Peptides against a protein of PDB entry 3B8E. Designs and how they scored, part 113

Target 1, 230 residues: chain A of PDB entry 3B8E
Amino acid sequence: PFLIFIIANIPLPLGTVTILCIDLGTDMVPAISLAYEQAESDIMKRQPRNPKTDKLVNEQLISMAYGQIGMIQALGGFFTYFVILAENGFLPIHLLGLRVNWDDRWINDVEDSYGQQWTYEQRKIVEFTCHTPFFVTIVVVQWADLVICKTRRNSVFQQGMKNKILIFGLFEETALAAFLSYCPGMGVALRMYPLKPTWWFCAFPYSLLIFVYDEVRKLIIRRRPGGWVE

## One batch from the design tools (peptide; made by RFdiffusion4, then SolubleMPNN)

Design b1_p18_7_s4 (from b1_p18_7, 16 letters changed)
Fold by OpenDDE base, seed 4:
Structure b1_p18_7_s4 (fold): chain B 230 residues (1-230), chain A 18 residues (1-18)
Amino acid sequence: as target 1 above (230 residues)
Amino acid sequence: LPVLEELVKLALEIIEKA
């Protein structure tokens, strides 16, 4: 998100407070829960990794986590961001280069794509209105990410949902997201304005896409061991 | 990367508010 904010000079899509809530709030318990996941049913049929050559964090894992899944997450968040801004009169093309004027408190006549003028206060309300749905979009996508991280090779349907700590993590991150989104005073305290319940569903196609993508990837790995997808 | 992005955003917000 931040790299696109700098390169494209668009209004800030995700606030600092919301990112801290993701990294320290919603992701911590789910990440810890993976340490309690049951071993894959076929793990004892695999040869031990060579500790000298086979790194725990390899280029393939980094590419999968940050390059593939992380990009789909970012696309989901940006989709929500662009939809909200478009509903408020700012088309995606008009946002390019707008940051400088958008963030200037002395400019109170920034025009949208339809020629409507927006005051600094009105622009900041719209910006902060984007932060909460972007945050919720990430949480909904993280449901799929956490579930797919249960296994490296086996399908989630083969592994099952036996990890009670992981299930607790999914409820915890969802409850925290609901609390931060709907608790009175969060708009003042965290600049997280309340969102319509319909925005929770905006991320579901991306969550499903991640799940299907990873299940297909795992299926390919099972059918073609030692492939480029492993 | 998320933490780094956050720190840079915070730095930019401080610079813009100063």
Scores: peptide ipSAE 0.000, ipTM 0.329, DockQ to the pose 0.030
Fold by OpenDDE base, seed 1:
Structure b1_p18_7_s4 (fold): chain B 230 residues (1-230), chain A 18 residues (1-18)
Amino acid sequence: as target 1 above (230 residues)
Amino acid sequence: LPVLEELVKLALEIIEKA
């Protein structure tokens, strides 16, 4: 998100506080919960890793985690961001290069795509209105990420949802997201203005996409051991 | 709530200045 903010000079899609809420708030319990996940049914049937030849984290895993899944997450967040801004009169093309004027408190006549002028305060309300649903979008996408992280090779349907702590983590991150989104004062405190409940659904296609993508990936790995998809 | 708001505001200011 932040790289696109810099490169495209768009209004900030996700604030630093919301990033911290993701990294330290919503993701922490889910990540820890994976320590309590049951081993894959075949894990002890696999050959032990050769410490001299096999990397714990290979380029393929990095490419998957940061390249593929990370890109889908970013797309989900930006989709929600662009939809909200478009609903407020700012089309995606108009946002390119707008940041400088957007962030200038002395410019109170920034025009939207329809020629409506926006004061600094109005622009910041819209910006902060984007932070919450972007955050929620990431949380909803992370549901899929957490679930797919349960296994490396087996389908989630084969592994099942036996980890009660992981289930608790999913509820915790969702409850935290709801709290941050709807608790009075969060707009002032965290610049997280309340969002319409319908915005929670904006991430669902991307969450499903990640889930399906990983299940297909795992299916390919199971059918073609030693493939480039591992 | 006011104290939390101030603390978060302070944290935000620190982050924005950093």
Scores: peptide ipSAE 0.000, ipTM 0.300, DockQ to the pose 0.020
Fold by OpenDDE base, seed 5:
Structure b1_p18_7_s4 (fold): chain B 230 residues (1-230), chain A 18 residues (1-18)
Amino acid sequence: as target 1 above (230 residues)
Amino acid sequence: LPVLEELVKLALEIIEKA
């Protein structure tokens, strides 16, 4: 998200405080919960790794976790961001290069795509209104990420949802997201303005996409063992 | 990445104020 903010000079899509809430708040309990996941049914059928050549974190795992899945998460967040700004009169093309004027406190006549002028205060309200939905979008996508991380090879439907700590983690991150989004004073404390409940559903297609993508990947691995997809 | 994003934001804010 931040790289696109720098390169495209768009208004800030996600606040720093919001990012810290993701890293330290929503992701911690879910990540720990994976330590309590049951072993896959076929784990003993796998060849032992060579400790000299095979790293615990291989290039394929890094490419999946940080490359492919991370890009889908970012796309989901940016989709929500662009939709909200478009509903407020700022089309995506108009946002390119707008950051300098957007962040200037002395410019109170920034025009939207329809010729409406926006004061600095009005612009910052709209910006901070985007931060909360972007955050919630990441949390909703992380539901899929956590669920797909339960297994490396088996389908989630084969593994099931028996890990009570993982289920607790999903509720905890969702409750924290709701608290940060709707608690009075969060607009002042965290610059996170309240979210319309309908925006929670905006991320669902991306969450489903991640889930389907990983299930297809795992299906390919099961059918073609030893492939580059592992 | 989020910590890095925060650090880069802080750096940009410092550069813009300087």
Scores: peptide ipSAE 0.008, ipTM 0.359, DockQ to the pose 0.030; fails the geometry check
Fold by OpenDDE base, seed 2:
Structure b1_p18_7_s4 (fold): chain B 230 residues (1-230), chain A 18 residues (1-18)
Amino acid sequence: as target 1 above (230 residues)
Amino acid sequence: LPVLEELVKLALEIIEKA
């Protein structure tokens, strides 16, 4: 998100506070919960890892975490961002290069895609209105990420949802997202303005995409062990 | 938090001017 903000010179899609809430608030407890996941049914049938040749974090794992799943997450967040700005009169093409004028507090006549002029205060309200839905979008996508991380090879349908700590993590991150989104004073304290309940559903297609993608990936791994997709 | 955001914006402005 931040790289696209710099490269495309668009208004800030995700605040630093929101990033900290993701990294320390919503992701930490779910990640710890994965330590309590039951071993895959076939784990003892695999060859032991060679600690000299087989790294715990290999290029494939890095590619999956940052290159594939992370891209789908970013797309989900940016989709929400662009939809909100478009509903407020700023089409995606119009946002390109707009950051300089957007962030200038002395410019109070920034035009939207329809020729309406926006004051600095009005623009910042719209910007901060994007932060909370972007955050919630990431949390909803994280549901799929956490579920797919239960296993490396087995389908989620084969593994099941028996880890009570993981289930607690899903509720915790959701409750935290609701708290940060709707608690009075969050707009002042965290620059996270309340979101409409409809924005919770904006990420659902992307969560489904991640889930389907990973299930297909795992199916390929089961059929072709040691393949490029592992 | 507002200070951190302002610092980030300032850094971006410096990068843009360079």
Scores: peptide ipSAE 0.000, ipTM 0.275, DockQ to the pose 0.030

## One batch from the design tools (peptide; made by RFdiffusion4, then SolubleMPNN)

Design b1_p19_1_s1 (from b1_p19_1, 15 letters changed)
Fold by OpenDDE base, seed 2:
Structure b1_p19_1_s1 (fold): chain B 230 residues (1-230), chain A 19 residues (1-19)
Amino acid sequence: as target 1 above (230 residues)
Amino acid sequence: DEVLKLLREIGELALEYAK
């Protein structure tokens, strides 16, 4: 998100404090919860792998898959960001190069895509309005990511949801997101203004996309063991 | 500088809530 902010010179989509909340609050508990996941049912049926050659190849393939998931997460966040700004009069194309004027306190006549002038304060309200839904979008997408990370090859439907700690992690993420979104003072403290409940659903297509992507990937792995998608 | 400013603001707010 920060790289796109710099390259495209768009208004800041996700604040630094929000990023810290993601890293420490949203990502940490799920990561720990995965350590307690049950072993896959098919692990003992696999042939012994060469730890030198197969590990390196596998790490590259895993990195690629998680890289793709990360891209989908980022796309989900930016989608939400652009939708909110568009609803407030700023179309995506108009945002390109706007950052310099957007962040200038002395410019109070920044025009939106429809010719409406926005004061600095109004612009900052809209910017901070984007932070919360961007964060929530990441959390919602992470639900799917956390669930799919339970197994390498087995479908989620085959492995099931037996890890109580992982389930707790999902609820914790959701509770944290709700707290940060709706607790009084969060707008001032964290630059996270309250979120309309409907925005929670904005990320669902991307969560579904990740879920479908991984299930298809795992299906291919089961049908073609040792393939490039493993 | 903005991050530091935000941290200060958070700190000040935390202090206000702690009172």
Scores: peptide ipSAE 0.000, ipTM 0.267, DockQ to the pose 0.019
Fold by OpenDDE base, seed 3:
Structure b1_p19_1_s1 (fold): chain B 230 residues (1-230), chain A 19 residues (1-19)
Amino acid sequence: as target 1 above (230 residues)
Amino acid sequence: DEVLKLLREIGELALEYAK
């Protein structure tokens, strides 16, 4: 989010505190929970890795985890961000280069895409209104991400949802997201204004996309072992 | 981790200027 904020000079899409909440709050317990996941049903049928040649983390795994899935998560967040700003009169193309004027306290006549003038205070309200939905979007997408990370090759339907710690992690991150979104004072303390309940559903298509994408990927791996998709 | 740290620092700075 901050890279796009700097490069495109758009209003800040996600606050620092929300990023900390993602890294330390919503992601920590789910990540630890994966250590308690049951082994895949076919793991004992696989050839043992060669400790001298086979890395635990390979380039393909890095590309999948941080390149593809991470990009889809970011796209989900930015989609929500652009929708909110568009609903408030700021079309995506108009946001490019707007940050300088947006963040200037002395400019109280910044125009939106329709010629409406916005004061500094009004602009900051809209900006902070984006932070919470962006955060919640990431959490909702993380549901799918966590579920797909249960297995490398088997379908989630084959593996099942037997890990109680993983289930706890899903509830924990959801509860934290709800707390940060609706607890009084979060707007002042975290610059996260209250979220309309409807915005929780904005991320669902992306969660579904990740889930379907990974299931298809795993299906291809099962049908074509040693392929480029592995 | 270092990239995340850097992003956090950039974010904090951005928020300070946005106050």
Scores: peptide ipSAE 0.000, ipTM 0.293, DockQ to the pose 0.033; fails the geometry check
Fold by OpenDDE base, seed 4:
Structure b1_p19_1_s1 (fold): chain B 230 residues (1-230), chain A 19 residues (1-19)
Amino acid sequence: as target 1 above (230 residues)
Amino acid sequence: DEVLKLLREIGELALEYAK
């Protein structure tokens, strides 16, 4: 998100505080929970890895987990961001290069895609209105990400949800998201304005897509062991 | 890559309907 902010010179889609909340609040506990995940039933039935030849984490796993899935997560967040801005009159194409004028407090006549002029204060309200939904979108997408990361080969339906710590992590990040979204004063303190409940569902298609993608991937791996998808 | 493309398409579609 921040890289796109710099490269595309768009208004900041995700504030520093929200980034910190993701990194420290929503990502840490789930990540730790994965360390306590039960081994895949099929892995435990296999011969021990050769420590000299077998990599614990191969390039494919790294690419898929941190590359592809991470990009899908980012897309989910940006989707929400662009939808909110579009609803407020700023179409995605108009946002390109707008950052400089957007962040200038002395410019009070920034035009949206429809010729409406926006004061600095109004623009910042819209920007901060994006922060909370973006954050929540990331949390919702992280639900799917966390679930799919439980296994390498087995379907979630085969492995099940036995890790209580992982489940706790899901509830924790959700509770944090709800707190940050609806607690009075968060708009002033954290630049996270209240979230319309409907925005919680904005990311669901992306979460579902991640889930389906991973299940299909795993299905292919099961059918074609040693394939490029593994 | 195909999934990413699909996500983008969904995003674009949603933006279109949000207008």
Scores: peptide ipSAE 0.000, ipTM 0.198, DockQ to the pose 0.243
Fold by OpenDDE base, seed 5:
Order: sequence, then structure tokens, then C-alpha cells
Structure b1_p19_1_s1 (fold): chain B 230 residues (1-230), chain A 19 residues (1-19)
Amino acid sequence: as target 1 above (230 residues)
Amino acid sequence: DEVLKLLREIGELALEYAK
């Protein structure tokens, strides 16, 4: 997110507070919950791998897969960001290079894509209105990410959802997201303004995309053991 | 440094609301 912020010079899509909430609040319990996941049904049926060659290749492929998932998560957040700004009169093309004027408190006549002038305070309200939906989008896509991390090869439908601690983690993430989004004072305290409930659904296509992507990947691995997708 | 600054701001705000 920060790289795009710097390169495109757009208004800040994700605040520092929201990043901290992701790193410390929403990711910790789910990560711990994975330690209690049951082993895959086929783990003991796998042939021994060459520790010198196969380990390195697998680590690279796993790293690439997680990188791709992270990119899909980021795209989901940015999609939500651009939609909100567009609904407020700022089209994506108009946001390019706008950050300098956007962040200047002395400029109170920044024009949107339709010629409407925005004060500094109004702009910051819109910016902070984007932070919460971006955060919620990340939480929603993290549901899919957590679920797909249950297995490396088996489908989630084969593995099932028996880990109660993982389920608790999903509820904890969701409850925290709801608390930060709707608790009075969060706009002032954390610069996380309340979002319309409809914004929760904006992330669902991306969550589904992550899930489908991983299921297809795992299907390929099952059909072609030792392939480039593993 | 930015995290520490943010934590300080949150702390100050919390103290303000506690009054």
C-alpha cells in the first residue's frame, strides 16, 4: 500500500493505526490457531523429499504463492478505496498526483473531478472514511487467507472446519473490525470513521478470488505432484 | 518512531476522554 501511495502520489489509503490493528489485532490469534490445525490426511503418504534440492524449491514456490495472495489482498483494499473516493467525486485518474495539495492544510479549494471544491477538513474526513473500509476489506480477505492456510495440498472441503480455535480467530477478527468501525469515538481516537454496512460486501469478490485461486492451485498440485505450482 | 508517536497521541487522547 505504501509503495503505491509514494509512486502514484495519491491520498493515503491506509493509515498507520489500521496497519497496527492488522498486524497486532487481527493476525495474531489466527496465526496461533493454525498451530492447532490437524495434519493433512495424506502427509504420511508423501515420499521423502531431497533435503538439498526439494526444500529450496518448495520454499521459493510457497513464498511466491503468499506474495500473490498478498497482492490480491492489496488490490481488494485499493478497489474499495477508489470506489469510495469516486462516490465522493474523486475519480481514480484525478487522484494521481493529488496528494501534495490534498495534504496541504492551507489549500481549501481542491477540486474534485466535477469541479466541486473541498476544504482540508472535508478532504480528511473523506480520507479517514476510506481507512476503515480498507481495513475491513483486509479482514474479509483474511478470512479466505486463513481458511486456505489450513492445508497445503488438500482442499478445504476435504480437510473440513474442525479447528475451534481457528473459528474463534475468525470471530475475533470480525468482532474487532466491527468494534473499530462502529464504536463511538473511533473516528477521533483512531481516525477510523464509521462505514456503511454495504462496504463489508465490497471485499467478498476478492475473498472468493483468493479461495478459488488456492483451490485451483491445490488441485493442480494433487494432479501433478512435484510440479512448478507446489 | 511513527508508531511511538501514534501511541503517544492515542495515549493523550485517551487521557483527554478520561477527564
Scores: peptide ipSAE 0.006, ipTM 0.313, DockQ to the pose 0.019

Design b1_p19_1_s2 (from b1_p19_1, 15 letters changed)
Fold by OpenDDE base, seed 1:
Structure b1_p19_1_s2 (fold): chain B 230 residues (1-230), chain A 19 residues (1-19)
Amino acid sequence: as target 1 above (230 residues)
Amino acid sequence: DEILKLLIELGLKALEYAL
């Protein structure tokens, strides 16, 4: 998010506080929950990792986590961001290069795509209004990420959802996201303004995409062991 | 309040840059 903010000079899509809420709030319990996941049925049939040659984190894992799944997550967040700004009169093309004027508190006549002038305060309200739905979008895609992380090779349908701690993690991150989104004072404390409940659904296609993508990936791995997808 | 807001904003942006 921040890289695109700098490169495209768009208004800030996701605030630092929201990032911290993701990293420390919504991701921690789900990540811990994976420690309680049952081993895949085939784990004992796999050869042990060679500690001298096999990196724990390899280029393939980085490519998958950051290059593929992370990009889908980012696309989901940006989709939500652009939709919200478009609903407020700022079309995506108009946002390009707008950051300098957007962030200038002395400019109170920034025009939207329809010629409406926006004060600095109004712009910041809209910006912070984007942060919460972006955050919620990340939480919703993280549901899929957490579920796909249950297994490396087996389908989630084969593994099942027996991990009660993972289910609790999904509930906790969702409850925390709802709390941060709707609790009075969060707009002042965290710059997280309340979102319309409909914004929760904006991420669902991307969450489904992540899930389907990984299930297809795992299916390919099961059918063609030792492929580049593994 | 504006200065504090600005400082918070700058701090947040700096933290976003660092993270």
Scores: peptide ipSAE 0.000, ipTM 0.273, DockQ to the pose 0.027
Fold by OpenDDE base, seed 4:
Structure b1_p19_1_s2 (fold): chain B 230 residues (1-230), chain A 19 residues (1-19)
Amino acid sequence: as target 1 above (230 residues)
Amino acid sequence: DEILKLLIELGLKALEYAL
């Protein structure tokens, strides 16, 4: 989110507070829960990792985490962001380069895509209105991310959902997201304005896509062991 | 609704490009 904010000079898609809520709030328990995941059924058939040659974090893992899944997650968040801004009169094309004027408190006549003028206060309300749905979108796509991270090779359907700590993590992150989104005073305290319940569904296609993509990837790995996809 | 459809289409195209 922040990279695109800099590169495209768009209004801030995700606030620092919301990023902290993701990194320290919603992601911690789910990440810890993976330590309690059951071994894959084929683990004893795999060769042990060579600690001298095989890195724990390899190019394939970086490609998968940041290049593939991370990009889909980012696209989900940005989709939500652009939808909200478009609903408020700011089309995606108009947002390019708008950051400088958007963040200037002395400019009170920033025009939207329809020629409506927006005061600094109005713009900041819209910006902060984007932060909460973007945050919730990340949580929703993280459900899929967490589930796909249960296994390296086996399908989630083969592994099952037996990790009770992981299930708890999914509920915890969702409950925390709901608390941060709807608790009175969060708009003042965290600049997280409440979102319409419909915004929770905005990320579902991307969450499903992550899940389907990873299941297809794992299917390819199972059918073609030693491929570039592994 | 039209804007939403357009954004969905753009999102899908972006996903296709990213995949």
Scores: peptide ipSAE 0.000, ipTM 0.254, DockQ to the pose 0.075
Fold by OpenDDE base, seed 2:
Structure b1_p19_1_s2 (fold): chain B 230 residues (1-230), chain A 19 residues (1-19)
Amino acid sequence: as target 1 above (230 residues)
Amino acid sequence: DEILKLLIELGLKALEYAL
């Protein structure tokens, strides 16, 4: 998100406080829960990793995690961001290069795509209104990401949802996201303004896409062991 | 209040650059 903010010079899509809430709040318990996942049924049929030649984190894993899944997550967040700004009069094309004027407190006549002028305070309200839905979007796609991380090769349908700690983590991150989004005073404390409940659904297509993508990937790995997708 | 808002904004921006 921050790289696109710099490169495209758009208004800040996700605040630092919201990033910290993701990394330290919503992602931590789910990530720890994976340590309690049951071993895949075929794990003992796999050759041990050679610690001298085989990296624990290989290029394929980095490509999958950051290049593929992370990109889908980012697309989900940016989709939500652009929809909210468009509903407030700022079309995506108009946001390009707008950051400098957007962040200038002395400019109180920034025009939207329809010629309406926005004060600095009004712009910041809209910006902070985007942060919470972006955050919630990340939480919703993290549901799929956590579930797909249960296994390396087996389908989630083969593995099942037996890890009670993982299930607890999914509820915990969702409850925390709801608390941070709707608790009174969060707009002042965290610059997280409340969102309409409908914004939770904006991420669902991307969450489903992540899930389907990984299930297809795992299916390919099962059919073609040692392929480039492993 | 404006100074506090400014300091918070600067702090948040600094944190943003640090992360």
Scores: peptide ipSAE 0.000, ipTM 0.289, DockQ to the pose 0.025
Fold by OpenDDE base, seed 3:
Structure b1_p19_1_s2 (fold): chain B 230 residues (1-230), chain A 19 residues (1-19)
Amino acid sequence: as target 1 above (230 residues)
Amino acid sequence: DEILKLLIELGLKALEYAL
């Protein structure tokens, strides 16, 4: 989010405090829960990792986590961001380069895509209105991300949802997201303005896409062991 | 209440600057 904010000079998609709420709040319990996942049925058929040559974090893991899944997550967040701004009169093309004027407190006549002028205060309300739905979008796509991380090779349908700590993590992150979105004072404390309930559904297609993508990937790995997709 | 809001805002600005 912040990289695109700088490169494209768009209004800030996600606040720093909101990012901290993701990294330290919603992601911690889910990540810890993976340590309690049951071993895959084929784990004892795999050769042990050589600790001298085999990295714990390899290029394939980085490519999968950051290059594929992370990009789909980012697309989900940005989709929500662009929809909110478009509903408020700012089309995506108009946002390019707008940051400088958007963040200037002395400019009170920034025009939207329809020629409507926006004061600094009005613009900041719209910006902070984007932060909460972007955050919730990330949480919703993280449901799929957590579920796909249960296994390396087996389908989630083969592994099942037997990890009670993982299930607890999904409820915890969702409850925390709801608390941060709807608790009175969060708009002042975190610059996260109240979320319309409809925004929870904006991420569902992306969450489904992540899930389907990974299941297809795992299916290919099972059918063609040692392929480029592994 | 206003002082607390101001302190929170200042803290958030400081955090935004530090990050």
Scores: peptide ipSAE 0.005, ipTM 0.333, DockQ to the pose 0.020

